# Designs tried in a protein design run: peptides against a protein of PDB entry 5HOI. Part 266

Target 1, 351 residues: chain A of PDB entry 5HOI
Amino acid sequence: FRYMPFSPAGTPFGFTDRRYLTMNEVGYVSTVKNSEQYSITVSFFDVGRFREYHFEDLFGYDLCFLNEKGTLFGQSKTGQIQYRPHDSIHSNWTKIIPLQAGERITSVAATPVRVIVGTSLGYFRSFNQFGVPFAVEKTSPIVALTAQNYRVFSVHYSQFHGLSYSLSELGTSSKRYYKRECPLPMSLPNINSDMKKDANLDYYNFNPMGIKSLFFSSYGDPCIFGSDNTLLLLSKWRSPEESKWLPILDSNMEIWKMSGGKETTDIHVWPLALAYDTLNCILVKGKHIWPEFPLPLPSEMEIRMPVFVKSKLLEENKAILNKKNEIGADTEAEEGEEDKEIQIPVSMAAE

## One batch from the design tools (peptide; made by RFdiffusion4, then SolubleMPNN)

Design b1_p25_4_s4 (from b1_p25_4, 10 letters changed)
Fold by OpenDDE base, seed 2:
Structure b1_p25_4_s4 (fold): chain B 351 residues (1-351), chain A 25 residues (1-25)
Amino acid sequence: as target 1 above (351 residues)
Amino acid sequence: SKSVEEFLERQEELAKKRLEERLAL
């Protein structure tokens, strides 16, 4: 086993000169190998809100995280990180993360207020959006990170215990844990069954944990999409005793339904984000389970939610839209609507 | 099957068109 650099929905090069470093609901970051350098392009799905930009990468960035305010890049071996705001008013910054011999940056995450770096030795490093350090914590080896606002979802690996997760909040003065290195009930890739296709072996060599992506839902719930193509959502995480992972979508079953009950071995779901009741994803057709170039348009896959939950979500969305229209677009009011957990009924995971 | 295939083919065509528009700029 080797620790590989992980970025949300990142793709391998395969036999090509190009790959996606990361993709989500905001956009996608591509890199093209040009002899001794790389050309990076940051592209957006909302072309009216953001302008695409590119730059030459002399460092060979292999880690990336995209948010609405900027892009974080990292080099897993050298420890270099770069933050690039989308707005040219704000300056780019670069920092070197000190690494021990054989240590790798395994994942990076960025929000408008925090930058997080995780390593193969379990160093968890936190910064503000300007690269000012807050803390260094020693955890179990980090294999994946995502973040939303002040909240961080981290995945850890131990050879003895398998996968675990933490959910934490990075305040100004201290780190709070909601969950600390709890067991993650995600299936690892099965080398013996799944590696019959060369394309699966190439993907396993790129991502040996099989984590296609991880993100926070629009409600701030941790989500993970593994090699089994099941979307897991962490429910009731504010109540440590009641918290559980819910299989809210089997994407293979949904493709099977969409096909009219035919086996479709050439169609794959590539996860981007979870909105209210829809998985934003790329539908991939072909030999590879990941999207190639050019990137298809995103698709929406409905998660089966009870009708009473959908109606409540639609009312809450209307209330949020009405408040945004009343207060004007510039006040990111952190209104304390954090307390409404999505109660996904167990009956829907049994169909 | 046909509806999913036709949907994916349309996605490929739209993605190709968007790439051609970007290469022409």
Scores: peptide ipSAE 0.023, ipTM 0.563, DockQ to the pose 0.099
Fold by OpenDDE base, seed 1:
Structure b1_p25_4_s4 (fold): chain B 351 residues (1-351), chain A 25 residues (1-25)
Amino acid sequence: as target 1 above (351 residues)
Amino acid sequence: SKSVEEFLERQEELAKKRLEERLAL
């Protein structure tokens, strides 16, 4: 296993000179290789509220976090971080995070009030928005971070215990935990089954945890979107005993419904944010599961608890067909019926 | 309902148009 730099909804270069460092509901950050340097562009979906800007990156930033007030950049190997406010009134700042031999920054997050740095050795470093340090804590190895206001959602990895998560609040004087290194019920990418396609191997090498994104909902609930394309939401996190992960969207099932029950292997959901009862996402068409250039417009997908598994619907439809054949309709069993358009039950189509 | 394909094709066209508008500025 190799710790890779993680940014929310970041994409690999693949065979191209460009990638997205991060994207969310605010916008998207792209980087283009220019010989020994990079050109970074910070773009916004609300072009009336924000002005796009560009700069040259001589450091090769591989970590990014975008919020409504600025962009945090990081270099996983050197420990360099840079914060760029979107408003030119506020100064940019740069800092070097001290790293041990072989340590990497694995994730960074920024809110209007906090900057967080997580490492492959489990150093959790907190700063204010001006880069003034608050604390350094030792945790299990950090693989992903997101933050909203004073709250931090962190994902941890152990070779023995798999994925865990923490939910914490970074006050002025102390860190409060709501959850501390609790088991995360997310499936890791299956190397043996899924890696038959070169595009899946490239993505796995970029993101071996398969965490496409993590964010806080508009209600402040931690959300994670894994390699299984299921959106998980942490409900009731304020009540330790009642807290649970809810599978609030199976995006593969939603694509299947939207296609009229056709098998679509070339359409993928790329998560951006959860706003109320809608997943803001990019719908991606093609061989790669991630968006390429140019970036499509964001789409909205309504969240629904997956009540039915596609396999169960297939079994029920096969059982209905077999019963019709027993009633003496000479429906020639054409051996090709595996590709027949599965009728979506009216109850599932009207939702 | 428009097919997912027709929706995606429209999103690609809109994304191309936005890129062209940004390169012309």
Scores: peptide ipSAE 0.018, ipTM 0.416, DockQ to the pose 0.162
Fold by OpenDDE base, seed 4:
Structure b1_p25_4_s4 (fold): chain B 351 residues (1-351), chain A 25 residues (1-25)
Amino acid sequence: as target 1 above (351 residues)
Amino acid sequence: SKSVEEFLERQEELAKKRLEERLAL
């Protein structure tokens, strides 16, 4: 086993000179190899928000994270990271992460307020958006990271214990754990069954964990999409004892239904984000399970969860709060109530 | 199914248009 650099929905080069470093709901980052250099392009799905931009990469960035404010790049071997704001008003910054002998940066994440670096030795490094360090923590080896606002979802690997996950919040003064190195119920790629196709071996060599993407939903729930093409969502994560992984979408089954019950071995879901009740994804046609060039438009796949209940309960709770405010009940809306998990009725959590 | 094929064809056409727009920049 080798620790490989992970980026959300990143693709291998394969036999080509180009790959996607990352992609999500905001856009996609591509790199093209030109001799010993790389040309990086940051592209957006909403062309009205940001202008596409490119730059020459002399370092060979193999890690990337895209958000609505900027792009974080990393080089797994050298420890170099670069943050590039999309707005030219803000300056780019570069930093070298000190690595031990044989240590690799395995994943990077960035939000408008935090930068996170995870390593193969389990060093978790946190920074603000300007690259000012907050802390260094030692964890189990980190294999994947994603972040939203102040929250970080990390995936860890142990040769003895397999996959685990953590969910943490990076405040100004302290890190809070909602979940700390809990077992992750995700299957690893089966080398013997799945490697019958050379294309699957290429992907396995690029991403031996089979984590296609890792993101937070629009509701702030951690999501993971593995090699089994099942979207897992972590529910009730605010209640450590009640937290469970929900298989909210079997994308193979949805493709099968969409095909009219035909085996479609040439159509693949490539996950981008979970927005409300829809998985934003790329539908990939071909031998490779990952998108090639040019990138298809994103597609929406409806999820079969009672997530309609979460949105409806949000609307109902907002309507109840608005009615209480109209009735002149001085319920001090403590600023902490917006972050309360909506209690999904037990009856709907059992389907 | 025809719906998935027609959807993928539309995605390929839109991807080609995006590539053409990028090559014109």
Scores: peptide ipSAE 0.025, ipTM 0.479, DockQ to the pose 0.097
Fold by OpenDDE base, seed 3:
Structure b1_p25_4_s4 (fold): chain B 351 residues (1-351), chain A 25 residues (1-25)
Amino acid sequence: as target 1 above (351 residues)
Amino acid sequence: SKSVEEFLERQEELAKKRLEERLAL
């Protein structure tokens, strides 16, 4: 296993000169290789609210976090971070994070009031929006971060314990934990099944944890979207005894329903954000599971707890076909009947 | 399949319509 720089919904270069550093409901940050330098563009979905801007990156930023007030950049190897407000009123600032030999920045997050840096050695560093440090804490190795207001959702990795998570609040005087290094019930990518396609190997090398994104919902609940394409939401996190992960969307099942029950291996959901009862996402058509250039328009998917498994629906349809054959109805089985659209129950059809 | 293309096209149209509604406010 190798610690890789993680950014929410970031994409690999693959065989191209360009990638997305991050994307969410606010917009998307792209980087293009130009010989020895990079050109970074910060683009917004609400073009009336924010002006797109670009700059030259001489450092090769490989970490990014976008919010409504600014963009945080980081370089995983050098420890350099830069915060760029979207407005011209506040100045850009740069800082070097001290790293030990072999330590990497693995994730960064920024809110209008906090900047957070996590490392492969489990150093958790907190700052205000102006780069003034609050504290340094030692945790288990950090592999992903997101933040909303004063709250931080962190994902940790141990070789012995697998994935864990923390949920904390970064007040002015102290850090409060709601959850501290609790087990995260997310499956890691299965190298043997998923790596049959070169495109999946490229993505695994970029993101070995398979965490496509993590964010807070519009209600302030931690969300994570793994390699299984299931959206998990942490419910009741304020009550330690009642807190649970809810599988609120199986995106593979939703694509299957929307295709009329056909096997679709070329459509992929790329998560952006959870707003109320809808997953904001990019629908990706092609060989790669991640968006290419240009970025498609965002789509919305309704969240529903997956009650039905595709395998059960296939078994039920086979059982119905076998019963029809036993009743001796001379329906000429036209050779084309194996390609019949699986009848999706009306309760599973998106209205 | 034709049904997948029709679904993607509807999602693009819905996304476009919602964007137009947000820009008209």
Scores: peptide ipSAE 0.017, ipTM 0.455, DockQ to the pose 0.640

Design b1_p25_5_s1 (from b1_p25_5, 14 letters changed)
Fold by OpenDDE base, seed 1:
Structure b1_p25_5_s1 (fold): chain B 351 residues (1-351), chain A 25 residues (1-25)
Amino acid sequence: as target 1 above (351 residues)
Amino acid sequence: DELEERLEEREKKREEFAERVKEML
């Protein structure tokens, strides 16, 4: 088995000189081979908020993570990482991650407040947005990372146990685990059935875990989109015993329904993000399951989540909190902002 | 109703997505 560098919604080169290093709701990062060098472009969907920029890559960055404040790059073999703020006010920084013989950076993630590096030996390295290190932890081998604010969703691989996941919070003083190396109920790509098509073999060689993307929802729930084109969401993660993966979208089935039951074998969903009750995605037509160049405009696919229930429960809980604050002017009740997970009533989870 | 407006916007997005899928057939 060979660990490959993972970036959210990254695409292979295939037979081309160009690929996407990563893409999400903010934008997309492309790289083009230019002789012995690469030219990287960071593009945005909101062209009014952000300015596209490019630079020459002398290192051959094969890892990328895009957020609203900057782009993190990594080189899986050398251990070089670079953070590039989108705003010119903040300086770029570069760092070398020390790697053992045969160790690779397998994934990188960045939020406006944290930088995370995961390796094939299971070294989990955390930094602030300026590259100041917090900690080094030894975990099971890391194959994918994503992060939102202080929260990190990590996917691990063991040859003996298959896929596992962790959900952690990177505070100022310590790492808290909500979930630690728990079984991930995601199917690995089936080499024997699906690899009969050359395009699927090329993608498998690029991404042997079949994780097309990994992100947090707008509500801060961990999401994973596998090779089966099913969107899994981790529900009730604050309650370790009640935590479950929900198959919230079968994208192949939804495309098939929308076609009126026609053959849709050449229409593919490429996941970007989960915003409220919609999967932000690229619709791809063709032999490749990934988007080519130019990148098509994003599409919003409705999901059958009771996210309407979660938003309504959030609004109802805000209204209850506001009413308690209006009534509570007379009693010194300690403002323990307990981030109480909104329990979705069981009756609404069955629709 | 803000709920009704969100349901209408959701149904509109669903129709627009279904049209895009049909155009790709």
Scores: peptide ipSAE 0.374, ipTM 0.868, DockQ to the pose 0.536
Fold by OpenDDE base, seed 4:
Structure b1_p25_5_s1 (fold): chain B 351 residues (1-351), chain A 25 residues (1-25)
Amino acid sequence: as target 1 above (351 residues)
Amino acid sequence: DELEERLEEREKKREEFAERVKEML
C-alpha cells in the first residue's frame, strides 16, 4: 500500500497531459502538464459570481481544495502549500509544511476560516485562512480531509484496523471531537474483481482507497462516496453513541432504474456535493469512471431520503429555543452551535 | 421534547429506509 495524495473528486492523468485536481459544487480545478511545469486553471460553475483564473505551477501541485473564497494547493512530497483567494484584493500566501523522511501530505482542506493539512504519518495541522498556525495533532495516518466552516471530516487508515473517520470542530482555542477515529464502514476497492479493466487499475493506482469524494451536505452532515458508488451520510453525529452511516444512494442502482433496467456498466456517477435532497454530480459515459475534458455539465440526482426534514426541524428547534429565551427560562445556554441559517431555497421548502 | 421526538421519528424512518436500502444491496 502507498499513501497517495487525495483531493475531493480529483481525477488521474491517465494517458493524458491533464487532470482535475479537485471539483465540487463551486467549480473545478484543472492542471495541464507543460514540460517541467504545470498550468493550473480554477473554473467555476457560477460564472456570474466568479471569474475563472489561471497560473503557472512550478511545484507540481497534486493536492487541491476549492471553496467559495479561495483555492488551497499542496505538494505532497515537498510539503509546500499555497492559498489563492478568488478575490484579487486578498494576497496569496505560501507555506512549507515540515515533513519527516518519507512523510507525505495526503490531503488538504480549506474553508473561509480554516486551512487543514493531513499527512501519511497522521500529523493534523490547522491554520486560519491567512496561514497562521493553530495546532499540530498526531492522529492515525490521514488519507482524506474535507471541511465546512469550523468542522473537519477526516478519514484515517491503519494497516491493522482499516479505515476510520473523525469529525471535529476547530474553534479559536480548542479542537472538539464529535467522532474520534471510529470505524468507517466503507468497502475498499477489490483489486481482484475490478482490476480486469485497465481503467480501474489506473484509478486504483491514483486512489487506492477508492474514495471518489467526501464533503459536508448543505445541512452539515459528513458524506463519503466510495468505490462501490454508494453515498454514505453520517447521521446523528452530535450523539456519539447514536451516530451511524446511512447508505442514502446507490448510484449504480439509481442509474439502472433510470435506464429502465438496461445495462449501465458504461454510465458512472462522479460526486460533487449533496445539496438538500439532490446529489450534485457529473454523469460520465465511457470506459473511465471519472470525467474527462471538457467537463460535462453537472447533473442533480434525487435522493429519495427526506433530507428536507432535518432543516425544517433545525429551524423549528431554533424557533423554540428563541421562544424559551424570551420566556426567561434560565436553562444554561449550552454554547449555541452557530449553525448558520440554512436558507432553504423556497422551491424546496414547499415540498 | 416534541421536536426531538419528531427528529427521532424521522431518523427512524431514515433508518428503516437505509435498512431497506442495505437489504437491497
Scores: peptide ipSAE 0.105, ipTM 0.718, DockQ to the pose 0.040; fails the geometry check
Fold by OpenDDE base, seed 5:
Structure b1_p25_5_s1 (fold): chain B 351 residues (1-351), chain A 25 residues (1-25)
Amino acid sequence: as target 1 above (351 residues)
Amino acid sequence: DELEERLEEREKKREEFAERVKEML
């Protein structure tokens, strides 16, 4: 096994000079190889809110994380990281992460308030948005990271224990764990069955864990999309005893149903984000399971949330709307994110 | 009303997605 740099929904070069470093609901970051240099472009889906920009990359950044406030870049071998705010108010900053012999940065994540770096030796490094360090923790080897606000979802790999995950909150004074190196029930890529097509071998060499993406849902639940094209959501993570992974979408089965039961072996879902009960994704046709250039427009795939959750979300949205209508126009009520955990009923797994 | 509108918008997005999948066949 070789630790490879992971970025959410990143694509390989394949036989081309270009790839996506990362993509999500905000946008997509591409890199083009020009001789010994790289040109990076940061593009956005909401062209009215953000301006596309590009720069020359002399370092060969192979790690990226995009959020609504900026882009974090990393170089897995040198330990160099760069944060680039999208606004002109905040300055870009660069830092070198000290790496031991053979250590690699395996994943990076950034929120408007935190920067996180994970390594192949299990060093978890936390910073503020200005690159001021908080702490260094030693964990099991980190293979993937995502973050939302103060929360961090980390995936770990051990040769003896396979995949595990942690869910933590990076407050001002301390790190809190909701989950610490718990088993992750995700299927690893099967080298013998799926590798019959050269395109699958190229993707496996780029991403041996088969994690296409990981993100937080719009409700703050950890999500992971594996090589089996199943979206897993961590439900009830605030309750240690009730916490479980829910297979909320089999994307291959949903595409097959939508086709009217035709062969869909050349149609692929590339995951971006989970917004409410809709998976934002890129639909890809062809031999490659990842999007090529130009990037197609995102598509929204309905997750058939059990009717009970749909009805409860509907009642909660009615209650929020009724509260907004009873509170007259003048108070900017801080929308305290009522941290309402979506209780996805178990009944979806039985049909 | 707004809840029915959101359900109709969701059903419309599902139909549009199913049409895109059919066009890709």
Scores: peptide ipSAE 0.378, ipTM 0.869, DockQ to the pose 0.545
Fold by OpenDDE base, seed 2:
Structure b1_p25_5_s1 (fold): chain B 351 residues (1-351), chain A 25 residues (1-25)
Amino acid sequence: as target 1 above (351 residues)
Amino acid sequence: DELEERLEEREKKREEFAERVKEML
């Protein structure tokens, strides 16, 4: 096993001079080899909201995380990180993460308020958006990170225990765990079955965990999309004893259904984000399971959420809108996010 | 109603997705 740099929905170079460093609902970051340097482009799906920008990369950034406020870059071997706000009003900053001999940065994540760095030795480093350090924690080896606001979803690997996950909140003074190194019931890539195609071996060498992407849903639920093309959602994570992973989408089965039961072995889903009850994704046709250049337009794959969840979500959204309209008169009252957990009913696994 | 509009938008997105899958066949 080799620790490889992970970025959400990142693609390998393959036989090309270009790849995607990361992609999500906000946009996509590409890098092109130009002799000994790289040209990085940060592109957005909403071209009206954000301007595409590019820069020359002399460091060979192999880690990336894109959010609505900026892009975090990392170099897995040197420990260099760079944060680039999308707005030119805010300054770029660069730091070097101290690495031990053989240590690698394995994943980076950034929100508008936090920067997180995870390593192959299990160092979890937290910073604010300006690169001011909060803490260093020693965990099991980190293989993937994502973050939303103050929340961090981390995936860990142990040679003895396999995959585990943590869900934590990074306050100003302390880290709270909702989940700490709990078993992650995700299947690892099967070398013997999947490696019959050279393209699968190339992808396995790039990403040996088979984690295509890792994100939070629009409701703040941790999501993971593995090599089996199943979307797992962590339900009931606020209740330590009730938390469970739900297989909310088998993307291969859904494509097969949409085809009318035809062979779809050359059609692939590349995950971007989960927005409400739709998986935002890139549909890919061909030998490679990842998108090539140019990037196809995103597609929305419907997740069959039970009707009861849809009605409850609409009632909660109306209640939030009504509260915002009532509060619009006088007080800067606390945004008590009524952190109402969406109970996805068990019936989703049976249809 | 906002519910019906969202259901129609989802049905439309599902049809557009199914068409894209069929064009890829």
Scores: peptide ipSAE 0.376, ipTM 0.868, DockQ to the pose 0.515

